# Peptides against a protein of PDB entry 5TDY: the designs that were tried, part 2

Target 1, 88 residues: chain A of PDB entry 5TDY
Amino acid sequence: EKKIDGRRKAAVLLVALGPEKAAQVMKHLDEETVEQLVVEIANIGRVTPEEKKQVLEEFLSLAKAKEMISEGGIEYAKKVLEKAFGPE

## One batch from the design tools (peptide; made by RFdiffusion4, then SolubleMPNN)

Design b1_p8_3_s3 (from b1_p8_3, 3 letters changed)
Fold by OpenDDE base, seed 4:
Structure b1_p8_3_s3 (fold): chain B 88 residues (1-88), chain A 8 residues (1-8)
Amino acid sequence: as target 1 above (88 residues)
Amino acid sequence: SLFEKVVD
């Protein structure tokens, strides 16, 4: 497997969520973080199916490990994105 | 999972 930069992982996740859901998530993030994410999304280029799968599985694993999955989708997504910028 | 349902 290829090592993926954390910032890119966040961008891949947001793109995978789709524009509407991604927008809802980013409404709960600070301006600086949003700016960083927008830059990453703008420069994401091509995302292979393999890369997408790898990223989603990684984030899902992190979410499960921290028992973050709950009824609150937005808050959950916010925490997942925050993890993208931290240690794996 | 919920996460998988959120992602398209």
Scores: peptide ipSAE 0.024, ipTM 0.493, DockQ to the pose 0.069
Fold by OpenDDE base, seed 2:
Structure b1_p8_3_s3 (fold): chain B 88 residues (1-88), chain A 8 residues (1-8)
Amino acid sequence: as target 1 above (88 residues)
Amino acid sequence: SLFEKVVD
């Protein structure tokens, strides 16, 4: 597996969620974080199937580990994104 | 789950 930048990982996830769900997630993020995400999404370019698969599998694995795969999946996605663009 | 459906 190739290492994927955390910011790009978040962008790939949001794109994979689709515009509607991505918007729902971003409603819960602060303005600065949203701006950063938008920039990443705008510059995401091409996402390979392998990259998408890697990101989604990693996310699903984490969600399962925290027992958060449910109708609250979007809530977990929010937390992931907050962490990705939060303090380093 | 809803999440799984979205990312599929």
Scores: peptide ipSAE 0.024, ipTM 0.562, DockQ to the pose 0.065
Fold by OpenDDE base, seed 1:
Structure b1_p8_3_s3 (fold): chain B 88 residues (1-88), chain A 8 residues (1-8)
Amino acid sequence: as target 1 above (88 residues)
Amino acid sequence: SLFEKVVD
């Protein structure tokens, strides 16, 4: 499979969540991170079903690898997004 | 998982 940029993966994930759910996650992130993510989302262009599937499966794998997931999932999602969006 | 419930 083709390697996808980490920043793009984060954008694909947020778009896949939908605007309301994505907003609920992003409001827990710092302002600078949110601005960067918004820019990535704005420039995401076309997302193929294959790319979407690949990204979601990778994040799902990361979630399953964690031994402890917070009750509401927000804190965990925050950590995942921050790590995924970070420098490669 | 919780993630699977959030992502449709």
Scores: peptide ipSAE 0.026, ipTM 0.485, DockQ to the pose 0.069
Fold by OpenDDE base, seed 5:
Structure b1_p8_3_s3 (fold): chain B 88 residues (1-88), chain A 8 residues (1-8)
Amino acid sequence: as target 1 above (88 residues)
Amino acid sequence: SLFEKVVD
């Protein structure tokens, strides 16, 4: 498995969500973070299917882990994905 | 599944 930089992971995720939903996510972030993410998105280049899959799986894993600590983590992830891509 | 759709 190829190791992916954390900043790139975020960019891949946001691109995968699409511009509208990605924008909604970024509204919850501070201006500096948003700026950094935009730069990463702008320089994302090619995203392979394998990379996209890896990033999304890691995101879901993090959400599941969060759920173990605080409720709603995995449910939030599902909501984000559903809004972006529709139901399963 | 939703996930499979997203990672296509």
Scores: peptide ipSAE 0.018, ipTM 0.572, DockQ to the pose 0.061

Design b1_p8_3_s4 (from b1_p8_3 with Y2L E8D)
Fold by OpenDDE base, seed 1:
Formats: sequence, C-alpha cells, structure tokens
Structure b1_p8_3_s4 (fold): chain B 88 residues (1-88), chain A 8 residues (1-8)
Amino acid sequence: as target 1 above (88 residues)
Amino acid sequence: DLFEKVVD
C-alpha cells in the first residue's frame, strides 16, 4: 500500500466522518491543532477510494487494538485523531 | 462496530 503521512490521514478521516461529526470532534481539540487540521482539509484535493479505505481500516485497527471503541464515539475519535496527527 | 457507524 502507498504511504500516507499522518496529517493527510487525519484530514481524510475528518472528511469521511462528514462535516457535522468532524466539527464535534474538532471542538474537543486545542485551537492550534484545529488550525492545522483545517489547513490539511483545505489542501486535501482528491481522495481516492483506495486511500479512503486504507485510512479507515488503519484507524479502525488502531481503535480496536487499544480497546478504545465504546459508546463514546466522539471521545474515542478525539483520541484517534490526536494519535494520527502526532509523530508517525 | 461504532467506528463503522460513525463513518458514512
């Protein structure tokens, strides 16, 4: 599979969540992180089906491995995004 | 699972 940097992965995930859910997740992040994410989303360009699939599978795998999937969807998504946008 | 429900 093609390598995707963490910043792009975060942007792809947020776009995949849709604007409403993405906004709710971002409300739980600090302003500096939000500004960086907005820039990445603005520069996302085209997202191929293959890239989207790769990103979603990776995030799902990370969430399951850390047993973070619970009834608190927004809270777990916040943690996943913080991990993805950090060092890779 | 929950993640799949969140993503459209």
Scores: peptide ipSAE 0.024, ipTM 0.543, DockQ to the pose 0.068
Fold by OpenDDE base, seed 2:
Structure b1_p8_3_s4 (fold): chain B 88 residues (1-88), chain A 8 residues (1-8)
Amino acid sequence: as target 1 above (88 residues)
Amino acid sequence: DLFEKVVD
């Protein structure tokens, strides 16, 4: 399993979610975080099937581990993004 | 949930 940069993981996740769901996540992030995320997405380039699979499985696993229901996975994604692009 | 549906 190849190591993937945390910022790239976030970008891959958002792209995989699609525009509508990605927007639902990003609307809860501050402006600076969104700008950083947009830059990351713009420079995402090619995402291999293996990379996408790895990222999605990781986020899914973590969401399940937190026992979040309904849109719990989305809520977790918001927190991950805040951590990845929030204050250092 | 919505998230799981997307990643399925």
Scores: peptide ipSAE 0.026, ipTM 0.621, DockQ to the pose 0.066
Fold by OpenDDE base, seed 3:
Structure b1_p8_3_s4 (fold): chain B 88 residues (1-88), chain A 8 residues (1-8)
Amino acid sequence: as target 1 above (88 residues)
Amino acid sequence: DLFEKVVD
């Protein structure tokens, strides 16, 4: 596995969600976080299949570690993204 | 899991 910056991981996740779902997630984040994410997405460049797989698996792992009951994808994704921008 | 479904 290659080391990936947390901010980049969040951008990869949002791109993986697709524009519609990504927009819905970002509507529930604070303005500062959204601005940071937009910059990262704008500069994401190429995302390899390996990188995408790694990011998705890491986010799923983080979500499961919280032992959350997922009935809503938006809230679930929001919490994962907040973790990605937290202390490394 | 709904989150898994969303990102798949």
Scores: peptide ipSAE 0.032, ipTM 0.611, DockQ to the pose 0.069
Fold by OpenDDE base, seed 4:
Structure b1_p8_3_s4 (fold): chain B 88 residues (1-88), chain A 8 residues (1-8)
Amino acid sequence: as target 1 above (88 residues)
Amino acid sequence: DLFEKVVD
């Protein structure tokens, strides 16, 4: 397993969510965080299927471990992102 | 699960 930078993980997740859902998530984040995420997304380059799979599984694992699953899809995604993009 | 449904 290749070690992936936390910032890159966040970018991969947002891209995976798609532009509409990613935008909805970012609307609930502070300006500084959004700026950082935008930079990471802009420089994401190529994402391999393996990398994408790894990132999504890690985010899912974090969400389950912290019992963050809720009825709101966007809210859930936001919480997952916050945990992953937070302290490394 | 929910997360998987959110991600396209």
Scores: peptide ipSAE 0.034, ipTM 0.634, DockQ to the pose 0.070

Design b1_p8_4_s1 (from b1_p8_4 with D1M Y3M)
Fold by OpenDDE base, seed 5:
Structure b1_p8_4_s1 (fold): chain B 88 residues (1-88), chain A 8 residues (1-8)
Amino acid sequence: as target 1 above (88 residues)
Amino acid sequence: MEMFEKVV
């Protein structure tokens, strides 16, 4: 598998969610994290079907591992973004 | 689950 950085994974996820769901996630992030995400989305370029699949499979695996399948997809997307842009 | 299945 090609190693994808956490910031690119977050941008690919938000684009995959579509504008309505992405906006709903971003409303619950801090302004600095939202700014970083907007920059990553602006620089996303081409997402391959393989890259999209890899990112979505990783996110689905993490959602399953946390038993978060019952908590709405938005709350999971927030916790993933907080981990992708949280303290390195 | 349904919200993620619609994004894939």
Scores: peptide ipSAE 0.040, ipTM 0.661, DockQ to the pose 0.061
Fold by OpenDDE base, seed 2:
Structure b1_p8_4_s1 (fold): chain B 88 residues (1-88), chain A 8 residues (1-8)
Amino acid sequence: as target 1 above (88 residues)
Amino acid sequence: MEMFEKVV
């Protein structure tokens, strides 16, 4: 598998969720993280089917491993975005 | 669960 940057993974996820679900996730992030996500989405370019698949499989696996699938997909997406844009 | 299953 190609190593995908965490910020790029977050952008690929948000684009895959679509604008309505992505907006619901971003409403719970800080303003700086939202600005960074908007920049990453604007610069996402072409997402390959393989890259999209890899990102979604990683997200689903982490959601299952944290039992967060029961809390809702939005709460999981928030915690991944916080990890992608949180302190290095 | 259903929200992510509809994206995959």
Scores: peptide ipSAE 0.037, ipTM 0.657, DockQ to the pose 0.061
Fold by OpenDDE base, seed 4:
Structure b1_p8_4_s1 (fold): chain B 88 residues (1-88), chain A 8 residues (1-8)
Amino acid sequence: as target 1 above (88 residues)
Amino acid sequence: MEMFEKVV
């Protein structure tokens, strides 16, 4: 398995969510994180079906593991992005 | 749950 960079995973997720849901997630992030995400999305290039599948499965697994089933899909996507771009 | 199931 190619280890996908966390920043690339976040960009793949946002693109997979589509523009409306991605915009709703980004409205709740800080400006610096939004700027980083915009750069990663602009440079995403080609996403393979396998890479998209891997990213979505990882994010879905993280959603289920955190009992975040009660938080709207937007709040979950926020917490995942905050973890992908949060302090290393 | 339903919002992610529609994206996968």
Scores: peptide ipSAE 0.031, ipTM 0.627, DockQ to the pose 0.060
Fold by OpenDDE base, seed 1:
Structure b1_p8_4_s1 (fold): chain B 88 residues (1-88), chain A 8 residues (1-8)
Amino acid sequence: as target 1 above (88 residues)
Amino acid sequence: MEMFEKVV
């Protein structure tokens, strides 16, 4: 698999969620993280079907492993984005 | 669950 950058994974996820769900996730993030996400989304360019599939499978696997399937998709997407843009 | 299942 091509190693995808964490910031790019977050942008691909938000675009895949669509504008309504992406906006619901972003409302729960700090302003600095939202600005970084907007820049990454603006620079996303072409997302391949393979890259989209890889990103969604990684996020679904992490959601299942944490039993966060019960907390709703928004709380999970929030915790993933906070980790993708949080300190390395 | 339903939100991510519709994206895959």
Scores: peptide ipSAE 0.034, ipTM 0.645, DockQ to the pose 0.062

Design b1_p8_4_s2 (from b1_p8_4 with Y3L)
Fold by OpenDDE base, seed 3:
Structure b1_p8_4_s2 (fold): chain B 88 residues (1-88), chain A 8 residues (1-8)
Amino acid sequence: as target 1 above (88 residues)
Amino acid sequence: DELFEKVV
């Protein structure tokens, strides 16, 4: 597994969500964070299937952890993975 | 790392 820069992970995830859903996520973040994310997205370049898989699996792991204190994390994570790697 | 956690 290639180590992915932490900032790049965020960009990969947002791109995987698509522009509309990514925008909805970013609407709930502070301005400084949004600016940082936009920079990372602008410089994302090519995302390899390996990177995408790694990031989404980490996302799923974090979502599972959050499921311990909130509902919907697992189902949300599953939907993201399905959209990203499911049969198109 | 921190940025990624904020998005999740």
Scores: peptide ipSAE 0.462, ipTM 0.909, DockQ to the pose 0.739
Fold by OpenDDE base, seed 4:
Structure b1_p8_4_s2 (fold): chain B 88 residues (1-88), chain A 8 residues (1-8)
Amino acid sequence: as target 1 above (88 residues)
Amino acid sequence: DELFEKVV
């Protein structure tokens, strides 16, 4: 397992979500954060299947950790995983 | 990790 740069994780996740869902996420973030994310996305280059899997699994883990606060995180994570790995 | 947590 190759450790992924923390900043790169965000870009990988957003790209994996697709443009429509990524846009929905970014609409709820502050301008400074959006700018940072755009920079990371612009410099993402190639995403390996391993990176994608690692990031999505970590995303799921974080969403589960927030389950006690909001079920929305779990459902969101499930949708991401299903769309990323289900049809493939 | 900070950016990632904000996206989640």
Scores: peptide ipSAE 0.405, ipTM 0.897, DockQ to the pose 0.746
Fold by OpenDDE base, seed 1:
Structure b1_p8_4_s2 (fold): chain B 88 residues (1-88), chain A 8 residues (1-8)
Amino acid sequence: as target 1 above (88 residues)
Amino acid sequence: DELFEKVV
């Protein structure tokens, strides 16, 4: 398993969520954090399937651990994972 | 991984 830079993980996640969902997430963050995320997204380049899988799995794990996401949120996260590797 | 932690 290749270690992914923490800043890159954030960008990979937001891009994977799509622009609408990513925007919703970022609206709840402070200005400095948003600026950092925008820079990382701008420089994301190509995302490998392996990176995408790693990041989304880690996201699910952390979201569950925090217990901040409702059942519906967890189901959405599962759908994101499934669609990430579904047919293009 | 502070930035990623904030997004989650």
Scores: peptide ipSAE 0.457, ipTM 0.908, DockQ to the pose 0.725
Fold by OpenDDE base, seed 5:
Structure b1_p8_4_s2 (fold): chain B 88 residues (1-88), chain A 8 residues (1-8)
Amino acid sequence: as target 1 above (88 residues)
Amino acid sequence: DELFEKVV
């Protein structure tokens, strides 16, 4: 597996979510974080299927871990994965 | 991975 920069992973995830869902996510973040994410998205370039898969798998893992603490994380992860990979 | 963790 190719190691992905942590900041790039955030951009890949948000791009994979699409603009509407990404916007909703960013509405819950502080201004500085949003600015950083926008910069990363602007510089994302090409996202390979492998990168997308790696990021979404890691996202799923993190969401599952959060589910052990609070409910709802696993459903969010499923929704992202289904919309990102389901039709492909 | 701070940015990624914030998004998740």
Scores: peptide ipSAE 0.381, ipTM 0.888, DockQ to the pose 0.744

Design b1_p8_4_s3 (from b1_p8_4 with D1M Y3L)
Fold by OpenDDE base, seed 3:
Structure b1_p8_4_s3 (fold): chain B 88 residues (1-88), chain A 8 residues (1-8)
Amino acid sequence: as target 1 above (88 residues)
Amino acid sequence: MELFEKVV
């Protein structure tokens, strides 16, 4: 597997969600995190099928491991994005 | 559940 940066993973996820679902997730984030995500999306360039698959599998695995599938896909996507752009 | 199932 290629190591993907956490910020790039978040951008790949939002693009994979499509514009409607991505906008619903971003409405629940703080302004600073949204600005960072917009920059990462603007610089995303080409997403390979392998990279998209890896990112989606990692996110689905984290969703299952936390039993957060019951909280809905939006709350899970929010918590992943907050971890990608939150304090180190 | 449905959000991620529609993205894969």
Scores: peptide ipSAE 0.038, ipTM 0.647, DockQ to the pose 0.064
Fold by OpenDDE base, seed 5:
Structure b1_p8_4_s3 (fold): chain B 88 residues (1-88), chain A 8 residues (1-8)
Amino acid sequence: as target 1 above (88 residues)
Amino acid sequence: MELFEKVV
């Protein structure tokens, strides 16, 4: 696996969510964090399918660890991500 | 690391 920079992971996640959902996430963040995210999004360049997959898998793992997803909800969330973002 | 954890 290629090690992805943590700032790049945030940008990949927000771009994957799309502009409307990304904007909703950023509304809950401090201005400095939003500025950093905007810079990382602006410099994202090309996102590979592998990077997108790795970031989404890590997101699901963290969301499960934060109890944001109930047991069994992770497989649902994977299916939602697979439907929303597909294997490209 | 922190920036991604803030977004999650």
Scores: peptide ipSAE 0.372, ipTM 0.874, DockQ to the pose 0.749
Fold by OpenDDE base, seed 4:
Structure b1_p8_4_s3 (fold): chain B 88 residues (1-88), chain A 8 residues (1-8)
Amino acid sequence: as target 1 above (88 residues)
Amino acid sequence: MELFEKVV
């Protein structure tokens, strides 16, 4: 398995969510994180079906593991993005 | 749940 970089995973997720849902996620991130995400999305290039599937499965697994079933999919996407781009 | 089921 190619280990996908966390920043690339976040970009793939946002693109997979579509522009409306991605915009709703980004509205709740800090400006610096949004700028980083925009750069990653701009440089995403080609996403393979396998890479998209892997990313979505990882995010879905993390959503289920955190009992975040009660938080709207947007709040979950925020917490994942904050973890991908938040302080190391 | 529903939001991810529409994206996958």
Scores: peptide ipSAE 0.045, ipTM 0.636, DockQ to the pose 0.061
Fold by OpenDDE base, seed 1:
Structure b1_p8_4_s3 (fold): chain B 88 residues (1-88), chain A 8 residues (1-8)
Amino acid sequence: as target 1 above (88 residues)
Amino acid sequence: MELFEKVV
């Protein structure tokens, strides 16, 4: 696995959520953190399908560990990711 | 690592 920089992971996640959901997440963050995220999003460049998959899998793992999402929601999201980014 | 963990 290519080790993705932690700042890049945050940008990839927010872009993957789309602008409305990303804005909703950012409203709960401090101003300094929002500024850092905006800079990383502006410099995101090309996101590979592999990077997007890896970041979303790590997000789901962390969200499960924080009990933020029910087990059924995590399993559903994993199946969606496997179908969307699985080998054609 | 810290910035990604703040977004989750």
Scores: peptide ipSAE 0.395, ipTM 0.883, DockQ to the pose 0.730

Design b1_p8_5_s2 (from b1_p8_5 with D1S Y2L)
Fold by OpenDDE base, seed 1:
Structure b1_p8_5_s2 (fold): chain B 88 residues (1-88), chain A 8 residues (1-8)
Amino acid sequence: as target 1 above (88 residues)
Amino acid sequence: SLFEKVVD
């Protein structure tokens, strides 16, 4: 499979969540991170079903690898997004 | 998982 940029993966994930759910996650992130993510989302262009599937499966794998997931999932999602969006 | 419930 083709390697996808980490920043793009984060954008694909947020778009896949939908605007309301994505907003609920992003409001827990710092302002600078949110601005960067918004820019990535704005420039995401076309997302193929294959790319979407690949990204979601990778994040799902990361979630399953964690031994402890917070009750509401927000804190965990925050950590995942921050790590995924970070420098490669 | 919780993630699977959030992502449709």
Scores: peptide ipSAE 0.026, ipTM 0.485, DockQ to the pose 0.070
Fold by OpenDDE base, seed 2:
Structure b1_p8_5_s2 (fold): chain B 88 residues (1-88), chain A 8 residues (1-8)
Amino acid sequence: as target 1 above (88 residues)
Amino acid sequence: SLFEKVVD
């Protein structure tokens, strides 16, 4: 597996969620974080199937580990994104 | 789950 930048990982996830769900997630993020995400999404370019698969599998694995795969999946996605663009 | 459906 190739290492994927955390910011790009978040962008790939949001794109994979689709515009509607991505918007729902971003409603819960602060303005600065949203701006950063938008920039990443705008510059995401091409996402390979392998990259998408890697990101989604990693996310699903984490969600399962925290027992958060449910109708609250979007809530977990929010937390992931907050962490990705939060303090380093 | 809803999440799984979205990312599929």
Scores: peptide ipSAE 0.024, ipTM 0.562, DockQ to the pose 0.066
Fold by OpenDDE base, seed 4:
Structure b1_p8_5_s2 (fold): chain B 88 residues (1-88), chain A 8 residues (1-8)
Amino acid sequence: as target 1 above (88 residues)
Amino acid sequence: SLFEKVVD
């Protein structure tokens, strides 16, 4: 497997969520973080199916490990994105 | 999972 930069992982996740859901998530993030994410999304280029799968599985694993999955989708997504910028 | 349902 290829090592993926954390910032890119966040961008891949947001793109995978789709524009509407991604927008809802980013409404709960600070301006600086949003700016960083927008830059990453703008420069994401091509995302292979393999890369997408790898990223989603990684984030899902992190979410499960921290028992973050709950009824609150937005808050959950916010925490997942925050993890993208931290240690794996 | 919920996460998988959120992602398209």
Scores: peptide ipSAE 0.024, ipTM 0.493, DockQ to the pose 0.070
Fold by OpenDDE base, seed 5:
Structure b1_p8_5_s2 (fold): chain B 88 residues (1-88), chain A 8 residues (1-8)
Amino acid sequence: as target 1 above (88 residues)
Amino acid sequence: SLFEKVVD
């Protein structure tokens, strides 16, 4: 498995969500973070299917882990994905 | 599944 930089992971995720939903996510972030993410998105280049899959799986894993600590983590992830891509 | 759709 190829190791992916954390900043790139975020960019891949946001691109995968699409511009509208990605924008909604970024509204919850501070201006500096948003700026950094935009730069990463702008320089994302090619995203392979394998990379996209890896990033999304890691995101879901993090959400599941969060759920173990605080409720709603995995449910939030599902909501984000559903809004972006529709139901399963 | 939703996930499979997203990672296509």
Scores: peptide ipSAE 0.018, ipTM 0.572, DockQ to the pose 0.061

Design b1_p8_5_s3 (from b1_p8_5 with Y2L D8E)
Fold by OpenDDE base, seed 4:
Structure b1_p8_5_s3 (fold): chain B 88 residues (1-88), chain A 8 residues (1-8)
Amino acid sequence: as target 1 above (88 residues)
Amino acid sequence: DLFEKVVE
C-alpha cells in the first residue's frame, strides 16, 4: 500500500464522486478550503485504480465512523466499490 | 488535513 497525502486524497475523492456530488460537498466548505481543493484537483494528473480504491475505502470508513452513513455497512461499502470498479 | 475536512 502506497501512502497518499491528505491533499491528494481529497482531490481523488472529489474526482471520484463526480462533478455534481463534488460540488455539493464543496458548497459546505469554507472558501479557503475550496480554493485548496481546486488546486489539488487541477494537479491531480493520473489516478491509479489502487489510489481510487484506497481513497474510497478510507472515505467510507471515516463516513461510517462519523455516522454519516446510516444505511448498510459492509454490504454498502461493497456496493460502492463494485459500482466504482465493476465497469473498469 | 484536507481530506478530513472534505469528510466533515
Scores: peptide ipSAE 0.329, ipTM 0.865, DockQ to the pose 0.777
Fold by OpenDDE base, seed 5:
Structure b1_p8_5_s3 (fold): chain B 88 residues (1-88), chain A 8 residues (1-8)
Amino acid sequence: as target 1 above (88 residues)
Amino acid sequence: DLFEKVVE
């Protein structure tokens, strides 16, 4: 498994969410953080399916840890990934 | 960490 730094993970996540949802996420962030994220997004280059999968899985894990997701197991994770990637 | 901030 390839290690991804936090800055790149953030960019990958926001790109994966799409512009509308990414914009909503950025609205609660401070200006400096938004600027940093925009720079990372601008320089994201190529995102591999494996990298995207890793980032989304970590995001889901963190969301569960923060109790942002009340219910969800492996099937929920699959559903999220399928919507993000398309069916594999 | 930017990723942590995004998830926060």
Scores: peptide ipSAE 0.254, ipTM 0.829, DockQ to the pose 0.800
Fold by OpenDDE base, seed 3:
Structure b1_p8_5_s3 (fold): chain B 88 residues (1-88), chain A 8 residues (1-8)
Amino acid sequence: as target 1 above (88 residues)
Amino acid sequence: DLFEKVVE
């Protein structure tokens, strides 16, 4: 597995969700986080199938580990993104 | 689940 930057992971996730669902997530994030995400998405370039698979499986695994997977997948996505761009 | 669907 290639190491992927956390900010890039977030961008890959949003692109994978598609524009409608990505917008739904971003509507509930703070302005600064949204601006950072937009920059990452704008510079995402090519996403390989391997990279996409890795990112999605990592986030899915985290969701399962925290027992956060439910019909409300959007809520988990918000938390993941907040963590990726939140305080270090 | 949304994430499971996206991974498909």
Scores: peptide ipSAE 0.031, ipTM 0.642, DockQ to the pose 0.067
Fold by OpenDDE base, seed 1:
Structure b1_p8_5_s3 (fold): chain B 88 residues (1-88), chain A 8 residues (1-8)
Amino acid sequence: as target 1 above (88 residues)
Amino acid sequence: DLFEKVVE
């Protein structure tokens, strides 16, 4: 698998989550971090299906490991994956 | 790492 820069992974994740959930994720972050993320999102360009899958799977893995996201949050992440790669 | 911060 191609190694993706952490900044790019963050942008891919937030865009994939959609604006509402992305905003919720960013609420607990400091102002400087939010600014950096906004810049990365603005310059995200084209996201390949491979990148999106890789980032979302890594997110799920990390979220489960940390147990900081409620069951509902984990279920949402699963739904994001399903919608991202489900039928169009 | 920005991704790690987002997941944290």
Scores: peptide ipSAE 0.296, ipTM 0.852, DockQ to the pose 0.748

